Peptides against a protein of PDB entry 3S8F. Designs and how they scored, part 321

Target 1, 157 residues: chain A of PDB entry 3S8F
Amino acid sequence: VLTLFVAVPSLMTAFTVAASLEFAGRLRGGRGLFGWIRALPWDNPAFVAPVLGLLGFIPGGAGGIVNASFTLDYVVHNTAWVPGHFHLQVASLVTLTAMGSLYWLLPNLTGKPISDAQRRLGLAVVWLWFLGMMIMAVGLHWAGLLNVPRRAYIAQV
Target 2, 166 residues: chain B of PDB entry 3S8F
Amino acid sequence: DEHKAHKAILAYEKGWLAFSLAMLFVFIALIAYTLATHTAGVIPAGKLERVDPTTVRQEGPWADPAQAVVQTGPNQYTVYVLAFAFGYQPNPIEVPQGAEIVFKITSPDVIHGFHVEGTNINVEVLPGEVSTVRYTFKRPGEYRIICNQYCGLGHQNMFGTIVVKE

## One batch from the design tools (peptide; made by RFdiffusion4, then SolubleMPNN)

Design b2_p29_5_s2 (from b2_p29_5, 18 letters changed)
Fold by OpenDDE base, seed 2:
Structure b2_p29_5_s2 (fold): chain B 157 residues (1-157), chain C 166 residues (1-166), chain A 29 residues (1-29)
Amino acid sequence: as target 1 above (157 residues)
Amino acid sequence: as target 2 above (166 residues)
Amino acid sequence: SLRDLALLVFEASVAMLLSIFPGVAEALA
């Protein structure tokens, strides 16, 4: 009950952020239903990282609802599903947000913008991180549904 | 204009809220689908039962592994299992094929897991609490019990076996 | 039972909807 209650405001917050992004994208010249997305600053790792984190948080959040359901939790409890969920929530959203925050914070603290090389490297890092995390998370969730236990190095499947 | 910007943001928020509601229904549908496809073999949870973990090894139904399997009726058994650092008692657990087995599992020391491969039996075992699982083995053979809750240095080697006899 | 599952899903759905509707109403006002 509590988890479901918390899930709703979390979703609302997430979609409010999305609304802000749409507004920003449209201010940057984006038009149409999806054109505003393209207009967002995808060349800035400080932006890309937390956005990718949010994208990873979507399936993770859905999984949270599953994990909170006593009936569905029976299926996924103590399986590889659980670490898959956590990696989406922590290693994706939290970590990528922290990475993005760093890309914002350091230039502001030092008064020096990041170099173009640093920017490009940063973009590569966050995209590769996201990709790897998604692959791992999908694999873990899949394994969990196949009843692969967590905290065990062996499994029947 | 700040007012115009605010109004525009509000409009976008309305749209995204609508999308949010739609996604909620999608999630509900996914939950329903998952329930429909994965609940066919759900093992009913038993009543919450408490036990003293400090005496469970000395007194009571868990004390003697030779008496751990108790026939409670025609083709019905109760098996009193201890999960401990680092193994299971009794080991092996011998039960007949086709019988209704009620596992009563507890721990004398720390939290353990009780995951039976090839089945949907998967419960945590807490000291002071009795986990109850009901299951009927349809196929004879050996079923491995795995601890899926970290319980110490020997966790990775904590295994048991259920032998289902024809 | 299937009935229990249905009730669970129903309850969860209602809870989620009730939690979000006030916000939606505010947004649509």
Scores: peptide ipSAE 0.014, ipTM 0.665, DockQ to the pose 0.072
Fold by OpenDDE base, seed 5:
Structure b2_p29_5_s2 (fold): chain B 157 residues (1-157), chain C 166 residues (1-166), chain A 29 residues (1-29)
Amino acid sequence: as target 1 above (157 residues)
Amino acid sequence: as target 2 above (166 residues)
Amino acid sequence: SLRDLALLVFEASVAMLLSIFPGVAEALA
């Protein structure tokens, strides 16, 4: 009940943000069904990080619904699925949002803009982090479906 | 200008909200699919049953491991299992191949896990409650029981065995 | 290059994951 309660407003928030991004992208010259995405400032790690976090949060949120389902939770509970879900939610959305916040905050605190090299490095860090999180998350979810137990150092599979 | 922009944003929001609602149904369908494909062989057939964890070791069907496996029908058995710190009883659990096994699992101390490798049996065991799982072992051999819920210092070494006889 | 580094990290991550989760490796094989 609690999970489903928070799921609805979270979805609403996520999609309203997406709507705002679409509008912003279109204002930046993006056209068509997906052209607005390309028009977004993908050269800014402060933007890319939280967006990637949100992208990771989407399957994580879906997983949350699975975990909240009595019948499906029976399948995935206390398996590697659960850590996979956690890493999507915390290590993806929360962490990437925090990282993105730093890319915005530090220049503002110091009054100095980041160099181009720092910007590029930041983009690399964020994308690599996201990639790593996705690999691990997919693996953990898959392992969970294969009944790899949580909190155990051994598994038959 | 801002008002026009806001109206446009609202239009997009409506579209995305509709998409969100559609995705909700997709997720429900996915849940149904996952359930159908990954729960085969295990049926939580038990009703909410409660026991006194302070006396479960001394009296009742869990008290004697030698009497833990009870034949309830021609090809049906009930197994009364205790998960405790740090192990399972009876151990091993011996059941025949092809028989319908109803596991009645409880704990006398703390919360434990009951995860049977090679099966989709995976339940938490709470003191004071009886977990009921129905399963039929199609293949003979040994199946390891793993505790997948932290239960103390010996958690990592808490194992049991189910022996399925031909 | 950055691309090469990314690929290296990717490969290492996949290898690590497969080593930790042999069941997944088997499923992918």
Scores: peptide ipSAE 0.018, ipTM 0.688, DockQ to the pose 0.023
Fold by OpenDDE base, seed 1:
Structure b2_p29_5_s2 (fold): chain B 157 residues (1-157), chain C 166 residues (1-166), chain A 29 residues (1-29)
Amino acid sequence: as target 1 above (157 residues)
Amino acid sequence: as target 2 above (166 residues)
Amino acid sequence: SLRDLALLVFEASVAMLLSIFPGVAEALA
């Protein structure tokens, strides 16, 4: 009955991060309702990666609420929906955060900044990863709603 | 100015927290709406029923597959199904079209899945517990049962069949 | 019914969420 309350700390955390992003963007000269977003350092893969992870985490979190609901879980449990959910959570947020952390950590450990070529490559990697992850996640959720079972090589559709 | 910066940060945080709370309510409301308007086919959990997985094959309603289908009333049946490594018993399960079928499913060994293609029947089967699902087959034919929970080396080949007769 | 259950969960969730505001938990007690 009180299961959905577990979403409160997660949402609070998520939007606190958003608040930090807004503040950072405004410090960088962004103005207006959305101008602060553009002002964020989108040229830095160490920044872009975890932010993209957070974006993927949003629908994943919503799905988590669904999965935690007894009645709704009956619909989605052990279907492709479930892999879709945790790929958003793990393969998106966690993985992209890990990727981003490397772009920060390695330069600091070595004392050598990444080259411009490395930076551009890094941006390409994280954006492609995000795109692929979103495509896969949408597909899995869709398949799940079509009652495609997980852990099976066959499906009715 | 540190003081001004601090106040600004707090203002942004408060705004986003309020937004967070609002969005949470929206999500809950959407879930509630969905449940209230789209409840067809959803079977709530009943009373927890337990069995001894070590003896379920030897005694009780699951012991004899020939006696697995029990008529409990006019156009009402109870089917006692075992999910095991690696198959289902009885197999096939034969039931009449249009009859109300109560599936009582358990496992003598490990956790299995019970997913019936073409239906919304999809439950976990735990040793020591009885999963109960009520369903009425409106169309005659064969319905494949798929194990959607990993249960061992033969998991991918674990299938059963429900035959719905006119 | 499932609808009743859903509404119950909704109400409980709302009440719990409101508890994050000072004084609300006390008022609901």
Scores: peptide ipSAE 0.012, ipTM 0.721, DockQ to the pose 0.046
Fold by OpenDDE base, seed 4:
Structure b2_p29_5_s2 (fold): chain B 157 residues (1-157), chain C 166 residues (1-166), chain A 29 residues (1-29)
Amino acid sequence: as target 1 above (157 residues)
Amino acid sequence: as target 2 above (166 residues)
Amino acid sequence: SLRDLALLVFEASVAMLLSIFPGVAEALA
């Protein structure tokens, strides 16, 4: 029960970030229910990376609730489901946030802005990373539901 | 102005929170629907049972693998299983098809896993605690037991077998 | 300077990570 209480501040944080993004998008000229999304700086890998991380964190967070549920955990515990969850939480959100941070930090530290080529490469990297992580995570979750065990090199499936 | 921005963000937060609440109800409804339409063979958690891991090999129901399978009633059995580094005992575990089997699983050394392929049996085995799982094998054959909790250098080779007899 | 220190830490971190994955270091050499 106490573990599930962690979901409350986490959700609050998530929606606060979402609200900030909406505000930023609207400041940039976005209008309507979805127009603000398009107005966000999708040409900046320092922005795109952590946002993609957040997107991956959403299903990961949902999975966290599942994993923390006594009854539901019986189904998924120590199956491939768990690594799938971790890859969304750590290898997606944390890693992409780190990537995004570097795209901001390095230019500031070196005093040299990134070139357009570097920017485009950065965008490609973070999008490909996100795509790969989503494919792997979905696969792991699916395999977990098929009772593929964690920490084993073999499976009956 | 930071103050204006704060108020604007707050307005958006309220919207997102409202959306969150709406989605919460949707999720609850979906859960209720799934529970109403799907009854998984949920094995209820039993009472926490403790055992001394230092003596479990020498005395008690786990001490003799030849006596590990105990008939407790008509078409009912209790199987006392040890998960150890690195294997299971008894091995194989022989049980009748269609019988109600109560597995009592513990460990004399470290934490292990007890994952039976082809079934929903998947529990961690802790030294000093007894894991209880009830299951009825409907199909005869061999079921592989896999350790899905890292337990040492031989973890990857830690397997057992349940043989279900017709 | 703080910037220099930060860069040093960054470089050291990268070097450490690459040491864990020598194949990557070789591929980039």
Scores: peptide ipSAE 0.000, ipTM 0.708, DockQ to the pose 0.013

Design b2_p29_5_s3 (from b2_p29_5, 17 letters changed)
Fold by OpenDDE base, seed 3:
Structure b2_p29_5_s3 (fold): chain B 157 residues (1-157), chain C 166 residues (1-166), chain A 29 residues (1-29)
Amino acid sequence: as target 1 above (157 residues)
Amino acid sequence: as target 2 above (166 residues)
Amino acid sequence: SLLELALAVYEASVAMLLSIFPGVAEALA
């Protein structure tokens, strides 16, 4: 039980970010329980990318708790489940955050704003990335539960 | 108004933090319940057992592959398995169907994996430590052992076989 | 009791969630 308290800082951080998003959405005119979500700037790839990363991080974080659980880890350890977890944490959250950062940083560093075409392309990139990552992650987690080993080129199933 | 904005932010943060804390306890409770009620598929861990990896090949129960399978009782066997770079010993491991098998697995060199397809046997094998796995094969046939922990250049080819005899 | 009902619903939910992964039970046998 005490080991699981390692999740406290991460959960606090995650929900603090959510609080910031809610505040931002409400500041932008969103109302109600979910209206603030719609009010967020979904037309900006610099915003969409890290948010999609956060969405992928939610199941990844849940998986982290599973992986940290002694008895549950026995089920998933060294199976395809673990790479699935990593791809949600690193290839989704970290990578999408980096992508989003670039969409903001590069225009500001160069002093040249991105064109509308570049913006739309950026949106397409991050959404397609997220979609692909979710498909792969679901597949890897599923395979892991079917006892497909990691670090092996063959499997029974 | 900056002051009002900051106050609002703090209110949202406090709310979400409270929610976070509440959900944490819910998740812990649910995990605890799940672990308490759904442990049928988990092989209980034995006591910590250590062995000298530098001598395990020369003396002791792992030294002779021909003596690796030891009958310890009626329909009970202990199998002393070495995982090494790059294979398993003995190979194949021959055991009777329906017998209770206790695998005692260790490594003389580096960390390896011991993943038996078609079973829930999946453990890491550490030099200096004996991994104990208890399993009963209900179906005869061949079960492939896969190393699922990177152990060197030949890792991808490190396989073993358990032959379950009727 | 309400607790028993809650636990029953939870167990049913867990079983339902696990059922979307066919072969899990067999793979872990």
Scores: peptide ipSAE 0.016, ipTM 0.736, DockQ to the pose 0.034
Fold by OpenDDE base, seed 2:
Structure b2_p29_5_s3 (fold): chain B 157 residues (1-157), chain C 166 residues (1-166), chain A 29 residues (1-29)
Amino acid sequence: as target 1 above (157 residues)
Amino acid sequence: as target 2 above (166 residues)
Amino acid sequence: SLLELALAVYEASVAMLLSIFPGVAEALA
């Protein structure tokens, strides 16, 4: 009950965000099942960063349901799975959202748009960050499922 | 215009809902598969049991490591384990191969972990609470117990051993 | 409803996992 009480609103929020993105993409000329994705402003790090954060949050959110479920938590508790979950939630969603917010906030506060060089650098940073986080997260979750312990420098596997 | 937009968004939400649910099933299925193929037969076998951590070292079944392994029936044992800063008692824990072992684990001081390598025995040990795990060791040998909950300066060196005898 | 669907998924998942752990249902009773 508690798990679903939290999970359902969270999922609804995620769906709303996704729906908003699809709508925005279609307003920008995107058509078809996936054309709206391409129409989104992927050249703007202020947009790309939080979107990548959301993408990382999807498996992280699923992991949240796992961690909160009694039967599933029995498997993953105090394993490398848990750090993997945290890195998706904090180091992906929260961090990337913060990065994206800065890319939007600073130009607005200063009244000066970011240069093209800054934009390109920002895109590189965000994508590389996301890639690294996904690699680490997959590794940690995998290790966790193999019963690699958390907070231990040794493991049998 | 705003009304039309909201209606369109609602339509898209249904699709995303379906996708999310599908992914959820995929993740659950993968975990279930992992459990089915890699389970070591650990069964939670205890109800919530409480104990006084301030007296657990002085009296009761955890007080004497020499009496920690109790035969409760034919090929059935209960092992009363203390996780403390920084180790386990008894150490080693000696049990017969093929016997049904019920571990009763508690702590006199802080929260510890009880993770038995080579098995899926993995529980937190809270002062004032008894963790109960049922397991049958099918293979003889030594199984290392590690602490996977930070418990202080000596956490990294907190180890125990289960010796399974033929 | 969304809640009903979520509950159904949850219950099905729990049931499936419980089948992998014999005796868990008894322990939780």
Scores: peptide ipSAE 0.000, ipTM 0.667, DockQ to the pose 0.027
Fold by OpenDDE base, seed 4:
Structure b2_p29_5_s3 (fold): chain B 157 residues (1-157), chain C 166 residues (1-166), chain A 29 residues (1-29)
Amino acid sequence: as target 1 above (157 residues)
Amino acid sequence: as target 2 above (166 residues)
Amino acid sequence: SLLELALAVYEASVAMLLSIFPGVAEALA
């Protein structure tokens, strides 16, 4: 039960990051309730990748609460639900953040800016990765709710 | 400069906190929905029961698979199940339809899973601990037991069967 | 050959794993 206490600082961090994004967007000329989102640098894969990771982390975090709940965990434990959760947390957030970091790091290490073609390819990569991960994650969660077991090659459903 | 930016960011946190409160209710609602639609017959956790995994095969209720199914009442049974590398004992487990079955599951070696397809029975089996699951099979037939916790090279082939007799 | 080497390494690895889990060889036979 006390494990759920971890959700508090996590949520605080999430909303702090969101606030930072809003601030950045407004500094870039965004106005209104949602205009700041459009003003963010969506043309930069170093930015887009981590943000997409954060978006995947939201449902993953919600799932974390479910997994940590005694009663709810009884339903989802050791089913396909669990790897679905992992793919949102690790394979989405962590991986996309790493990918985004590389788009920043490599130009700095080499001293060469990325070309426009490389930038566009980078954007394609991170968006496709995100899309694929979301599809897989939704599928795994759904399968888990249908009692598909984890760590088994066969299932009744 | 960094401090100024931080203070500015804090100005937006109030709005996001308000949003968070709203989302909290949404999440609670979703949890409630999940419980209502997917939680049927949740088995409450019982008292922790321990057993010596080094002797469980030699003595006690798990030692003889022929004596694993014990009738404890007119329509009540206790089944002592061993999950081991790599299978289940007894196999098959034969129980009557409509009877209340109490599974007492333990392991003599490593951690295993006990997932019965077509049911909500899904527990981890730890050496030295006894997992207790209560279930009533309403439909006759065969139910496959799947190990859903990695237990070694033969994990993928670790299956059992529960046969529910009319 | 490379194949023979690969097989040898594989067999050695399997043997090592089997040593960690006594009885696995018999269970898989």
Scores: peptide ipSAE 0.000, ipTM 0.707, DockQ to the pose 0.009
Fold by OpenDDE base, seed 1:
Structure b2_p29_5_s3 (fold): chain B 157 residues (1-157), chain C 166 residues (1-166), chain A 29 residues (1-29)
Amino acid sequence: as target 1 above (157 residues)
Amino acid sequence: as target 2 above (166 residues)
Amino acid sequence: SLLELALAVYEASVAMLLSIFPGVAEALA
């Protein structure tokens, strides 16, 4: 029970990040309830990557609550559900954040801005990565709910 | 400009981040305190049954596969199962349809998994501890046991069978 | 260069790990 209180600071962090994004969007001229989203720099892979990571982290975080539940963990433990969860957390958020960091850091360290072609390629990479991760994650969670075991090459279903 | 905007955002975030971190440590401290005092927040898993993994093969209810299935009452059985590198004992496990089966599972070597396909039986098996699972097979046939915890080079081939007889 | 890339990866990793602390983003900006 007390373990679930860990979700509180996590949610606080999530909302703080969201608030920061809103603030940034509004500073960039976005107005209205959703206009600030459009005003964000979606043409920059250094921005898009970590944001997509955050989006993937949301369902992953929800799954984390499930995994932390004593009763629900019995259902999902050591099934394909677990890989589905950490792929959202690690391969989505962490990896995409790393990608985004690279897109920001390299130009700054080298003093050379990325070309337009590199920018477009970067956008393609992070969006495709995100899409692939979402597909895989949904599949793994689904398989887990069907009692497909983790760390096995065969399953009943 | 972007620099000014960044500073403004950071200024806004600093307070919330500090607060969230403070709360995080508070929660961790509370968890630690709870666990240390055992006063609340811990859901008991039941009575922990322990065995000596070094002798479980020689003495006790797991020692003889021929005596692994024990009738404990009318339509009630206890099955003493060993999960080892790399298989299960007994194999196959033969039980009657419709009977209440209590599996007592332990390991003489390393941690294994005990996942029975077609059932909700899915437990980890730790050396020195006995995993207890209660289940009633309603359908006759063969049920495959899968090790879903990495246990070594032969892990992927570690399977067993439960045969449910009419 | 490979060195620049390695340094970039390292710096990015460090930044990620330290991102939980206030002021890190400002220091790196």
Scores: peptide ipSAE 0.000, ipTM 0.710, DockQ to the pose 0.025

